# Peptides against a protein of PDB entry 6EJA, part 58

Target 1, 276 residues: chain A of PDB entry 6EJA
Amino acid sequence: VEYMPANPVRIAFVLVVHGRASRQLQRMFKAIYHKDHFYYIHVDKRSNYLHRQVLQVSRQYSNVRVTPWRMATIWGGASLLSTYLQSMRDLLEMTDWPWDFFINLSAADYPIRTNDQLVAFLSRYRDMNFLKSHGRDNARFIRKQGLDRLFLECDAHMWRLGDRRIPEGIAVDGGSDWFLLNRRFVEYVTFSTDDLVTKMKQFYSYTLLPAESFFHTVLENSPHCDTMVDNNLRITNWNRKLGCKCQYKHIVDWCGCSPNDFKPQDFHRFQQTARP

## One batch from the design tools (peptide; aimed at target 1 R240 W254 G256)

Design b2_p27_4 (made by RFdiffusion4)
Pose (drawn by RFdiffusion4):
Structure b2_p27_4 (pose): chain A 276 residues (1-276), chain P 27 residues (1-27)
Amino acid sequence: as target 1 above (276 residues)
Amino acid sequence: TLEELKQRGRELKEESLQESQELLEEE
């Protein structure tokens, strides 16, 4: 990541944000901002204070826009995938924004390498997609995720309605819902009317935590399957002893886990050279 | 209807929480 690229990638950051931490969001935005990238910010419908603060930012910079539509993106909700898919369509239709990669971030994310290094790395691998699979037993993953269960999002709640079959003829996969996707793959997901994309959009409209498997499943079974890199370029601070308390039991008909917050004792983890 | 579907979801909620909790504790 030391070299200087002659044709650097321009990145579309899609920020999916909620809550009250506007100053922290502004600090992270300052760290990732470059005049040659683009920023498209979705603020949860329920977070009006944060939305007003985000509008000030978008009014200041030409390469920053806010989604005019806003969803209540509850934990594990089917609406998160809807949010990503609509943002991808919007971004592809913005012809004045010639972006090469799609990177999703939350208000709790932070960069651990400089923008120069990120651009250099992605410029070398601009035809790859970066998704992290669970890598373990797939039947256990399907069960733990509830992918063989039918869910419906209404009234800001995920309702478990029954069982369903895993469709035959495709491999189902999943893992992290943080990823980096190139423009070619995003176009395929958005505009393709082939059997795989159409049926997976229907299947995942009624799925819990859809973003943790929709893009894996579509990519692995699509003509772009040979572009997958099993690394999302993220460090996620999972600690199961603390983060799996079924704390979302009142929002979804299921038990879930979330990553812990980093502390000072974790600083050495951001210096690992094992994987990008 | 939507009300019938939400009712069914309330009926299945405790089963779903038990099932998913046991899967999470196994790791």

Design b2_p27_4_s1 (made by RFdiffusion4, then SolubleMPNN; from b2_p27_4, 8 letters changed)
Fold by OpenDDE base, seed 5:
Structure b2_p27_4_s1 (fold): chain B 276 residues (1-276), chain A 27 residues (1-27)
Amino acid sequence: as target 1 above (276 residues)
Amino acid sequence: SLEELKARSEELREESLAESQALLDEE
């Protein structure tokens, strides 16, 4: 018997997609779709075909929307964080979408639980935030992530400009760029004017792979620090041999790893009780 | 300017790639 919460949480799924893989996206969407949740999809500015396809989907479902703004994002680009932050603001302004959790999704990382399990779990821990840390030496993490290096996204490239200092008094952390954030924390990140949020937004505007550490760092140094859970409830398809070959050196002046996309047959990992 | 950024970045690019790749290889 599965636990059924009296007040089940509703999830805002944010998808940042690009390319021409409309069929794959459609399959993924069907696999994760539930009528009680919300789906906010950002399509890369350059992916017009995909955008058209996604718009068609959004017109069919009242709980699916597409960002009216579109960014041209690159791997590791600071603009990805901007995309998330803007989407968070948008979602908070959507008063007709009473979501409780913010979850980003892609074909490279899926929730390990079924919808019912996920909802039950999050409903029980609705005051918590779920971010997976690297679990290793922090100093090494900083170096590997290039957090002590200054980058600038310009002309579809992440340019290394030099070195920089980590702000004093800030405990830097990070790991997975897949997270589950409660609405309260999202509100804090979006609207807070305290020094932490302000400084971190600025700092991470010049950061490589910012989504992998921004929310971790902000959360751990914020008044919400007690809400952190070192688990993002994800299964990531990591293949270091394949994913860590510095594939994006033509875009970024730094080598990093990328998770591999799950195949369609892996979609069953997130089973839905209700289908559209 | 973009030119200035490229000039500065190019000076560091090869080193950065080598360094970061080496760091990844340590795992």
Scores: peptide ipSAE 0.341, ipTM 0.846, DockQ to the pose 0.847
OpenDDE base, seeds 1, 2, 3, 4: peptide ipSAE 0.339, 0.263, 0.300, 0.293; ipTM 0.844, 0.845, 0.860, 0.862; seeds 1, 3, 4 fail the geometry check

Design b2_p27_4_s2 (made by RFdiffusion4, then SolubleMPNN; from b2_p27_4, 9 letters changed)
Fold by OpenDDE base, seed 4:
Structure b2_p27_4_s2 (fold): chain B 276 residues (1-276), chain A 27 residues (1-27)
Amino acid sequence: as target 1 above (276 residues)
Amino acid sequence: SLAELKARSEELKEESLAESEKLLKEE
């Protein structure tokens, strides 16, 4: 028997999708949909067909919305972080959606727990933030991620322009680009005008794969640092042999790893109580 | 400008890719 919280948390799921993920999106949506949660979907600016499909879905469910703005995102692009930050702002401004947690999803990652388990867990730890660290040498991580390098996103490409220094006094961390953030921390990231948030937003606007370290770094250096849990409650479909080739050199002046899409058989790991 | 970005990028591209690829292989 699982714990049933008196006031269960409600989750805002943010999905960032592109045209080639149509089937995966449908499967994921079916697997993760629950009437008590909220779904905010960003469709790549170039994926018009998918956008139309997602709009149709959003019209069928009152707790599903599509971003009125659309960005052209690329692998490793700084614009991905911008997408998350803007979606966070939008969600905070939606007063009719009383969400407690922010969770980002893609076809390559989904929650490892059933809905009941996830809600029970997050309801118990509603004041915590869940970010998975890389668990390796941090200096090596910085080098591997190119955090000490300056990038600029332009014309669907991440251009390396040179070297840069990590800001003084900042403890950089990162790992998974999938996170579970409570509303309070999202509010902090969105509206804080302190030096940390301001500097990090600036710094990461020129960063490769910014979502893999921005929230980690901000959280760990913020007044909310004690709320960090080194676990993102995700199952990620990693295949290093396939995903760690320099396959993105055509869009990024840097080599990196990427997860693979889930197969249909993988989605049974997440089950909701109420299906659409 | 985009042209300037491309020019600057090309100066570092080969080195960047070589370095980053090496780092990937070391892990």
Scores: peptide ipSAE 0.295, ipTM 0.873, DockQ to the pose 0.778
OpenDDE base, seeds 1, 2, 3, 5: peptide ipSAE 0.294, 0.260, 0.291, 0.173; ipTM 0.869, 0.842, 0.867, 0.766; seeds 2, 5 fail the geometry check

Design b2_p27_4_s3 (made by RFdiffusion4, then SolubleMPNN; from b2_p27_4, 9 letters changed)
Fold by OpenDDE base, seed 3:
Structure b2_p27_4_s3 (fold): chain B 276 residues (1-276), chain A 27 residues (1-27)
Amino acid sequence: as target 1 above (276 residues)
Amino acid sequence: SLAELIERSEELKEESLKESSALLEEE
């Protein structure tokens, strides 16, 4: 019996799409579409054809909107984080969209689990945030990600400018750039004026692959640190160029467990303890 | 590695530029 929660969570899906993947996007969209969820789609500034196609889709569904602003994003670019942050702000300002969770997707993603399973799971853990950590040596992660390096995004390129120091007292973490964030944490990231959020926004504006680390780092150093779960949604990548692979590397397959079968001990397996 | 990431970014930039140019020609 599929567990139907009494108060099911509603999801804001943020789709960041580019290129000519119209058919793939359409397929993915059909697979994830539900009347109770919300879909906010950003199309790369350079992808005009795709933008037109997405606009056509958005006109057919009241719970689908397209960002009125468009950024030119590159792989690994800081602009990707900006896209997410601005999307978060927009979604919070949309008072007619009472979403509970933020989930990011690309056109190449495809759900491997049903909507009911996802909703049931998130409804059970509605106060948690799901970010997968790299699970390796943190110093090595910092070096490999270039977090100790300063980058500038310009002309669709990430320019390495030099070395930098990680702010003192900050526990840096990261891993997957796919995350499931609850509304409360999104509100914190969006509107908080504390030193943590302010400094991290500045720091990550010059960071390579910022989405893989920003939310992890902010969450773990925030008053919301106890809400972190070291897991995320598992999505399959259908990108033809890269081959079909799982976008969510090194994650625990939570989808293998029925929400009804979750025991308290199971939850602890996925929960990362706060570092501070 | 960081070097590999930078190289990949450059490759994607070139691909993106080519794609953008092609789209403009089709319009």
Scores: peptide ipSAE 0.023, ipTM 0.463, DockQ to the pose 0.032
OpenDDE base, seeds 1, 2, 4, 5: peptide ipSAE 0.005, 0.243, 0.017, 0.014; ipTM 0.357, 0.791, 0.491, 0.380; seeds 2, 5 fail the geometry check

Design b2_p27_4_s4 (made by RFdiffusion4, then SolubleMPNN; from b2_p27_4, 8 letters changed)
Fold by OpenDDE base, seed 4:
Structure b2_p27_4_s4 (fold): chain B 276 residues (1-276), chain A 27 residues (1-27)
Amino acid sequence: as target 1 above (276 residues)
Amino acid sequence: SLEELKARSQELREESLEESRKLLEEE
C-alpha cells in the first residue's frame, strides 16, 4: 500500500548554479518543478548570462525566485556555506512560502525518488534531517578534508594560513554536501545564538569544502541530534579515480576529492507527476 | 619583509599540496 500523506510536505529547493549551463539548468528545472514546491536560485556573481536566463524563468513562475544577492563562489570555498546560510535566512523570512524542507541541488544531482515518493517519505518523516556521512575512519576524514587546517577565501582562491585545532567537545562529521533539512533545524542553524552554532559558523568560515561537514557537525552536536538520518536520498556518484586527482590545486591549497563529479550520462531524471 | 612573507606563503602552499597529495595516495 502506497502511503498518501494527508498534509504533504512542501520543499524549498535551493539551486546554486554557475557558468553557462543554461540548458542543463533548464533540463533539471523541468525535471524537478512542481507547483507545490518552492525554488530559490543563486547564480554565481560572475555568471551574468546564466543570471539573465534564470531571471526569465523566475518571472514565469510565482514559486521561483532568484537571490537578489550574488556571491562569487569557487570549488571548496567557504563562500558556498555562506550562500546556503543566507539562502536559509531568506527562505525563513519569506512568510508567503510555507516550506517544510530545505533541499540543495546542483545541475548534476537529482533525488533518487520520484516527487510523489519523496513527498510521501518526507511527510512521514518530517521531523527528521537527512545527511549522508562519509562512512570511513573519522580521523582520516578530518585529515583528508583538511579540517585541522586554517583556510582563507580571497581573490577566488582558498589560501592555507596554517594549522588549527578542532574545537574541544565537538564531534566532527561529514560526507556529502547534499542534504535534506527540515524547517525546524534550519531555524535553529539560522537563529540560534548558542555556543555550538556560533562557534561552528566561525570555525567553518575558514574551512575547505564547508558544506560537506558543517551541517553534519552542527546537527550531531545539537539538541536536534536524534533527528539525524544517515541518508540524503540522492544519487551517489563517488569516483575516486576521477575525483581525487588534485585537479583543483589551482584554486585551493589542498588536494581534495569531489564526490559530485558527475558525467552527463550519469544524469538521472527526477520523475514528476506534474510538469511545468 | 613582504618578500619573505610571500616566500613563506609559497612554501606553505607547496607543503600543503604535497601533504594532501600523500594523504590521497594512502587510500
Scores: peptide ipSAE 0.326, ipTM 0.837, DockQ to the pose 0.557
OpenDDE base, seeds 1, 2, 3, 5: peptide ipSAE 0.307, 0.282, 0.289, 0.267; ipTM 0.868, 0.857, 0.854, 0.849; seeds 1, 5 fail the geometry check

Design b2_p27_5 (made by RFdiffusion4)
Pose (drawn by RFdiffusion4):
Structure b2_p27_5 (pose): chain A 276 residues (1-276), chain P 27 residues (1-27)
Amino acid sequence: as target 1 above (276 residues)
Amino acid sequence: SMEEAYSFDYEGRGETPIDEEKVAAVK
């Protein structure tokens, strides 16, 4: 990541944000901002204060826009995938924004390497997609995710409605819902009418935590399967002993886990050279 | 650990009791 690319990638950052931490969001935005990238910010419908603050930012910079549509993106809700898919369509239709990669971030994310290094790395691997799979037993993953259950999002709640079959003829996979996807794959997901994309969009409209497996499943079974890199380029601070308290039991008909917040004792983890 | 930080975790997930009357109403 030390070299200087002659044809650097331009990155579309899609920020899916909620809550009250506007100053922290502004600090993270400052760290990731470059005039040659693009920023498309979705603010949860329920976070009006944060939206007003985001509008000030978008009014200041030409390469920053806010989604005019806003969804109530509850934890594990099917609406998160809807949010990503609509943002991808919007971004592909913005012809004045010639972006090469799609990177999703939340208000709780922060960069651990400089923009120069990120651009250099992605410029070398511009035809790859970066998704992290669970890598363990797949039947256990399907069960723990509830992928063999039918869910419906209404009234800001995920309702479990019954069982369903895993469709035959495709491999189902999943893992992290944080990823980096290249433009060619995003176009395929958005505009393809082939059997795989059409049926997976239907299947995942009624799925809990859809973003943790939709893009994995589509990519591995698609003509782009040989572009997958099993690394999302993220460090996620999982700590099961603390983060798996079934704390979302009132929002979804299921038990879930979330990553812990980093502390000072974790600083050395951001310096690991093991993987990018 | 770094192993846990690099790996996706889903061990804490599963079914939870639900209100059947509310579910029937949604159906």

Design b2_p27_5_s1 (made by RFdiffusion4, then SolubleMPNN; from b2_p27_5, 12 letters changed)
Fold by OpenDDE base, seed 2:
Order: sequence, then structure tokens, then C-alpha cells
Structure b2_p27_5_s1 (fold): chain B 276 residues (1-276), chain A 27 residues (1-27)
Amino acid sequence: as target 1 above (276 residues)
Amino acid sequence: SLEDLWSVDFDGRGDVPQDEERIAAVK
């Protein structure tokens, strides 16, 4: 028995995809597709094969669109935030798509709960924003993320230019770059001209891994701060024992880490893990 | 609860790493 909301939320799924994993994307898409939701897909500028495949899909479904613009993004690049921000603007300007929530996905994501479960949950908490925080010392987070460092994305590289100050009066936060944002907050981020949004957009345009911190920081310092839920409804496999190998030094002037792939033996965690 | 989980992320992004090695490397 599942709760059936009278006014179910409609979701705008924003997919940021790259490479040649068309089959994987197709499997994921089929798993998350529903006629009542909306799918806005950005394909990396360099991934022309994938772009052609995605365009084909978009022609088959009225609620699937592909961004007419395409960014050449790199791991940890500031351009990823630009991609999200532009997609948010586009989605808000699509008056024929009455979405209630913004959810970002990659081609490597896969749902472990049903659409009905997700919709029921979000419908119950439609006024909330779901962002997962790091849960540790904030000063340590700032250092780890390099938020006090200035970065420039250029020639497919994140160049570290020097030091910078965290804006005064801003409570910085962050964590996962996977989130669920309600339309009201997305509207605020997109169209607000207040000092917070303006300054943060500028600040994070020179930030490494900006999506891991931008929305957290803006939300917590905004008039919408009371809508935050410290839960993004995602599972990411971090194994402390494996550590970080700083595997992205060839792309960024910083120590970059990626989560580990799930293995069959990790499946039990999906059933046992609970978030606040 | 079970409602707290929806998607499994297999991409190179997601939750903040919990290992201390990253922090040590940037000091």
C-alpha cells in the first residue's frame, strides 16, 4: 500500500551526460521515465555521438527535450554550475512544463525506489529543498574543497590562480552535488537580483566543484533557509578504506576524488541505510 | 526510512568524501 497524493508533484529531471554510454543512459532513462514528468538533457559539447542518440529519444517523447546549447564541461569545472543555472532558466521559461521539483542526474544514476514512492514523498514535502551537507567541520570543508582558492576554467583545465576570501557574512555550506530543489527556490536562484545570489554566482564562477556548495550556501543564507532538508535521497559509495588517490590532478590544480562503484556485495546497504 | 533513498549514484560525483587523505593532500 502506497500513499497516493491528490496533487502529485511533477519533476523536471535534468540529465547532464557525456561520453558514449548511450546504452547505459537508455536503461536509466527507461527506469525513470514517466509521462507526468519532464526530462531536460544536456549533452557535453564534445559528445556528438551521444547527442545524436539523445536527440532521437527526444523526438519520441513530448516531455523530453535536449538543450539547444551545449557546454564542454570537465570534472570539477565551474561550467557545470553554469550548465545547471542555464537549464534552470530554460525550464522556468518553458511555460508548457509545469514542474514542481528540479532533480539532477547523470547517465550513471539508477533509481532504487519506484516513481510512486518518490512522488509520494516529494508531494508530502513539496515546500522543502533536499540538499545533503558534509556533516563535518565547516572550516575543514572549506579547506578540503578549496573554497578559499581562486580557480579559472580554461582549455579544459581548472587553473588555481591564488587565494581568495570567503565573502563576509556568508555561511558557507556544501556536500553532495546531487539534490532535489523545489520550483520556488529555483525561481529565486534564477531571477533574484539580491546581493546574496549576485555575489554567489560571481564567487562560484571561479570555484572548483561549484555544484557541491553553491546551492547549499545560497539556500542557507536566503529567505528560504527554513526549507532545507539534510537529505538528497541518494546513495554514494564512499569507502574510507580505499582513500582518495587524487586522480584528477591532470584536469584540476587540486586533489580530486571520485566515489567508488557499487559491487554486488554492497547491495545490503541499500536496504539498511537510512537518512535523517 | 525507506523514503530517504531513491537513487544510486555511480558517477564520479556525489557525497563529500570522508577520507582524510584529500585534506592532507591540499595542505
Scores: peptide ipSAE 0.056, ipTM 0.677, DockQ to the pose 0.077; fails the geometry check
OpenDDE base, seeds 1, 3, 4, 5: peptide ipSAE 0.008, 0.018, 0.021, 0.010; ipTM 0.480, 0.561, 0.448, 0.391; seeds 1, 3, 4, 5 fail the geometry check

Design b2_p27_5_s2 (made by RFdiffusion4, then SolubleMPNN; from b2_p27_5, 13 letters changed)
Fold by OpenDDE base, seed 5:
Structure b2_p27_5_s2 (fold): chain B 276 residues (1-276), chain A 27 residues (1-27)
Amino acid sequence: as target 1 above (276 residues)
Amino acid sequence: SLEDWYSVDFDGMGDVPQDEERIAAVL
């Protein structure tokens, strides 16, 4: 039985896309589109073909917009966080889009639950933020993520400059870079001038894979810390054999794992994980 | 339940590469 909320939440979907994944994007978009939600799409600066395609879509729907600015992002780059932060600011400045939740997506994502189920769930927990933690040893996480290393994004490369210290008094956390954030927390991240937000924005501007840790860390150390739910309502296809080959060493002075595209044979995992 | 809504398998942690050749690349 689905809960019918009296005041259903409206979602701002932020899509960060690159390459030539037009077909995949179209499929995903059709699956997630609803007239009551909002869609804000950033296309990598280098993906002009995709940008043209996305612009065509945006012209067909009043609740679909494309970022007027475009960044050249790389895997693990700090610019990805900048993309999200700027998108958040833009969305907050769009007074004609009364969204309640921020949800980030890629072209490879696909919804498992229906829109009604998602809306009902988020409407019930509208005061919560959904970020999935790594669930492992935190010290190991810091080391393997390179959080104690200083990185600089320049010339489409993440340069490792040296070692750094984690800011004192900060409880670092992280995990999935896919999250669901309520508007209140997004407002805090965007407009707060407190020491936490200021320091973390600076810290993570020199961080590898910043989106996997920034929002977790800010939330857990903020006045909103009690709103965290250790679940991002996502399924990520991890395959170490395929995704952990240090394939990005030419782009980043670090070896990391990346998720893989879902295949039909992976569907059984959806059934097992997507439980009511 | 909230906890059972979705499960996430996270294994995105990296490591220091052995060969640190400095090459810029575009995705």
Scores: peptide ipSAE 0.020, ipTM 0.529, DockQ to the pose 0.289
OpenDDE base, seeds 1, 2, 3, 4: peptide ipSAE 0.017, 0.018, 0.011, 0.013; ipTM 0.475, 0.534, 0.423, 0.474; seeds 1, 3, 4 fail the geometry check

Design b2_p27_5_s3 (made by RFdiffusion4, then SolubleMPNN; from b2_p27_5, 16 letters changed)
Fold by OpenDDE base, seed 4:
Structure b2_p27_5_s3 (fold): chain B 276 residues (1-276), chain A 27 residues (1-27)
Amino acid sequence: as target 1 above (276 residues)
Amino acid sequence: SLEDDWTVDFDGMGDVPQDEARIAAVR
């Protein structure tokens, strides 16, 4: 039996799209669209045709909006994080959109049959944030990510300017650049003026692939650290641990299992411990 | 990761050809 929440969460889906794959985007949109959710779409500044197509879609649905600003992002560029952060701010300022979770999308395959399960699950754990860690040696991760290097995004390049140090007292973490964040944490990231958020925003503005590490690092070093779940619901091990038979889902690795099939021990297995 | 293939898949539309997406160039 599927769990039916009394107060279901509403999701803000943020889509960062580019290129010419309008048909594919349309298919994905149809697969993930629900009247109770919200869709905020950023189209790359260079993708004018796609932008026109997305605008047409947004005019047809009241819960679909397109960013009035557009960035020219490069894959791996720091500007991608800026895109997410600005989108978060915009979404928080939209008082008519009472969303509970922020989700960035990465795939076209999102079976509609899994929406109720996703909502049920997130409604049950609405106070948690879902970020998947790399699960490897952290020092190696830092080196491979180039976190100890200073980068500048300029002229469609990430220029390595030199070496830098990780700020003292900060435990760096990261992994997947796909995440599910609750509104409370998004509010914190957006509006907090504490040293952590301020320093990390600056630090990651000169970082390669910043979305793979920024939110992890901020969360784990914040007063909200106890809300972290080491799972972005896009990982195959989620299915394996639950014993569900399913294939990898690009948007959300949902196996069609009822949320009631999720045992408390399974959830806690993914929960991160609070970090000092 | 610096060792990643740097294929573009973040838009959810599968692999994007190089002419349609810019991959970060690291100096």
Scores: peptide ipSAE 0.020, ipTM 0.561, DockQ to the pose 0.053
OpenDDE base, seeds 1, 2, 3, 5: peptide ipSAE 0.011, 0.015, 0.010, 0.015; ipTM 0.406, 0.520, 0.515, 0.487; seed 2 fails the geometry check

Design b2_p27_5_s4 (made by RFdiffusion4, then SolubleMPNN; from b2_p27_5, 10 letters changed)
Fold by OpenDDE base, seed 5:
Structure b2_p27_5_s4 (fold): chain B 276 residues (1-276), chain A 27 residues (1-27)
Amino acid sequence: as target 1 above (276 residues)
Amino acid sequence: SMEDLYSVDFDGRGDVPQDEERVAAVL
């Protein structure tokens, strides 16, 4: 048992789900649920069965809500960032949910700490933001991510329209699209009208896999830059052999890699694994 | 199996041939 902080942080978990994996979602939800946290779930517009199942869950728990709006998202689509941004706004407008951290989750990336450990840790570092960078050559990252390419999401496809330049004076960064953001930074991203936030929102609306880079880039170029910690406190099931077969070429004009979903038998590792 | 728990893997990402005709049709 970890030390109980005097003022424990409360977490808004944001889940973006699709398909028919209701059982998998249920298992994941049970594994991460706690009464002191909040759960905001977006279900893909095309996943009606899953939506019905999630609504059923939300009716059983007062701290679980489903987005009243639904987007049709595709792998690598810019709409994923829109989903996060809108969910952030919604969560900030929920005055009855006093959350301190924003954490996104999927079946492919889980927290590496128990709830008590996570709460204790975040309570101690409540002023920090946790984003994991790629940790390699930045120029290579830009090329591999296609950040110097212009993409348009249309008709369930990410169309590559041509080349583009990264805005001057911006230090681009990125890595994992799974992060832990404090409320203050989320407020900044949501409500700031400064040139940085405005330009980056526009830039990343035409970006492939925007969530892997948007928040990193905004944070590092913002007045909040000193709050960044290069760690997202997650375990990720990477398997290049399975996840890097250019399997999304029919959806996006780019070859991509994706982590694999965790299996039920992998859930126990959620509490046992620690990042160095 | 879980191959890598600590790093971000993007090495397999990259360019694919562009379909200029499709792009032009969409625009």
Scores: peptide ipSAE 0.083, ipTM 0.600, DockQ to the pose 0.686
OpenDDE base, seeds 1, 2, 3, 4: peptide ipSAE 0.009, 0.015, 0.009, 0.035; ipTM 0.442, 0.530, 0.485, 0.584; seeds 2, 3, 4 fail the geometry check

Design b2_p27_6 (made by RFdiffusion4)
Pose (drawn by RFdiffusion4):
Structure b2_p27_6 (pose): chain A 276 residues (1-276), chain P 27 residues (1-27)
Amino acid sequence: as target 1 above (276 residues)
Amino acid sequence: SPDDDVFSSADAMTDEDLALSEELFPP
């Protein structure tokens, strides 16, 4: 990531944010901002204070826009995938924004390498997609995810409605819902009317945590399957002993886990050279 | 200590957690 690219990638950052931490969001935005990238910010419908603050930012910079539509993106909700898919369509239709990669971030994310290094890395691997699979037993993943269960999002709640079959003829996969996808793959997901994309959009409209498997499943079974890199370029601070308290039991008909917040003792983790 | 080999909510779950999900939230 030391070299200087002659044709650097321009990145579309899609920020899906909620809550009250506007100053922290502004600090993270400062760290990732470059005049040659693009920023498309979705603010949860329920977070009006944060939205007003985000509008000030978008009014200041030409390469920053806010989604005019806003969803109540509850934990594990089917609406998160709807949010990504609509943002991808919007971004592809913005012809004045010639972006090469799609990167999703939350208000709780932070860069651990400089923009120069990120651009250099992605410029070398511009035809690749970066998704992290669970890599373990797939039947256990399907069960623990509830992918064989039918869910419906209404009234800001995920309702478990019954069982369903895993469709035949495709491999189902999943893992992290943080990723980096290239423009070619985003176009395929958005505009393709082939049997895979159409049916997976339907299947995942009624799926818990849809973003943790929709893009994996579509990519692995699509003509772009040979572009997958099993690495999302993220460090996620999972600690199961603390983060799996079924804390979302009142929002979804299921038990879930979330990553822990980093502390000072974790700083050495950001210096690992093992994987990008 | 963090679990650096875990990548999703489902990956962070035990079989006991899955059983708990089925007990608490039947259709």

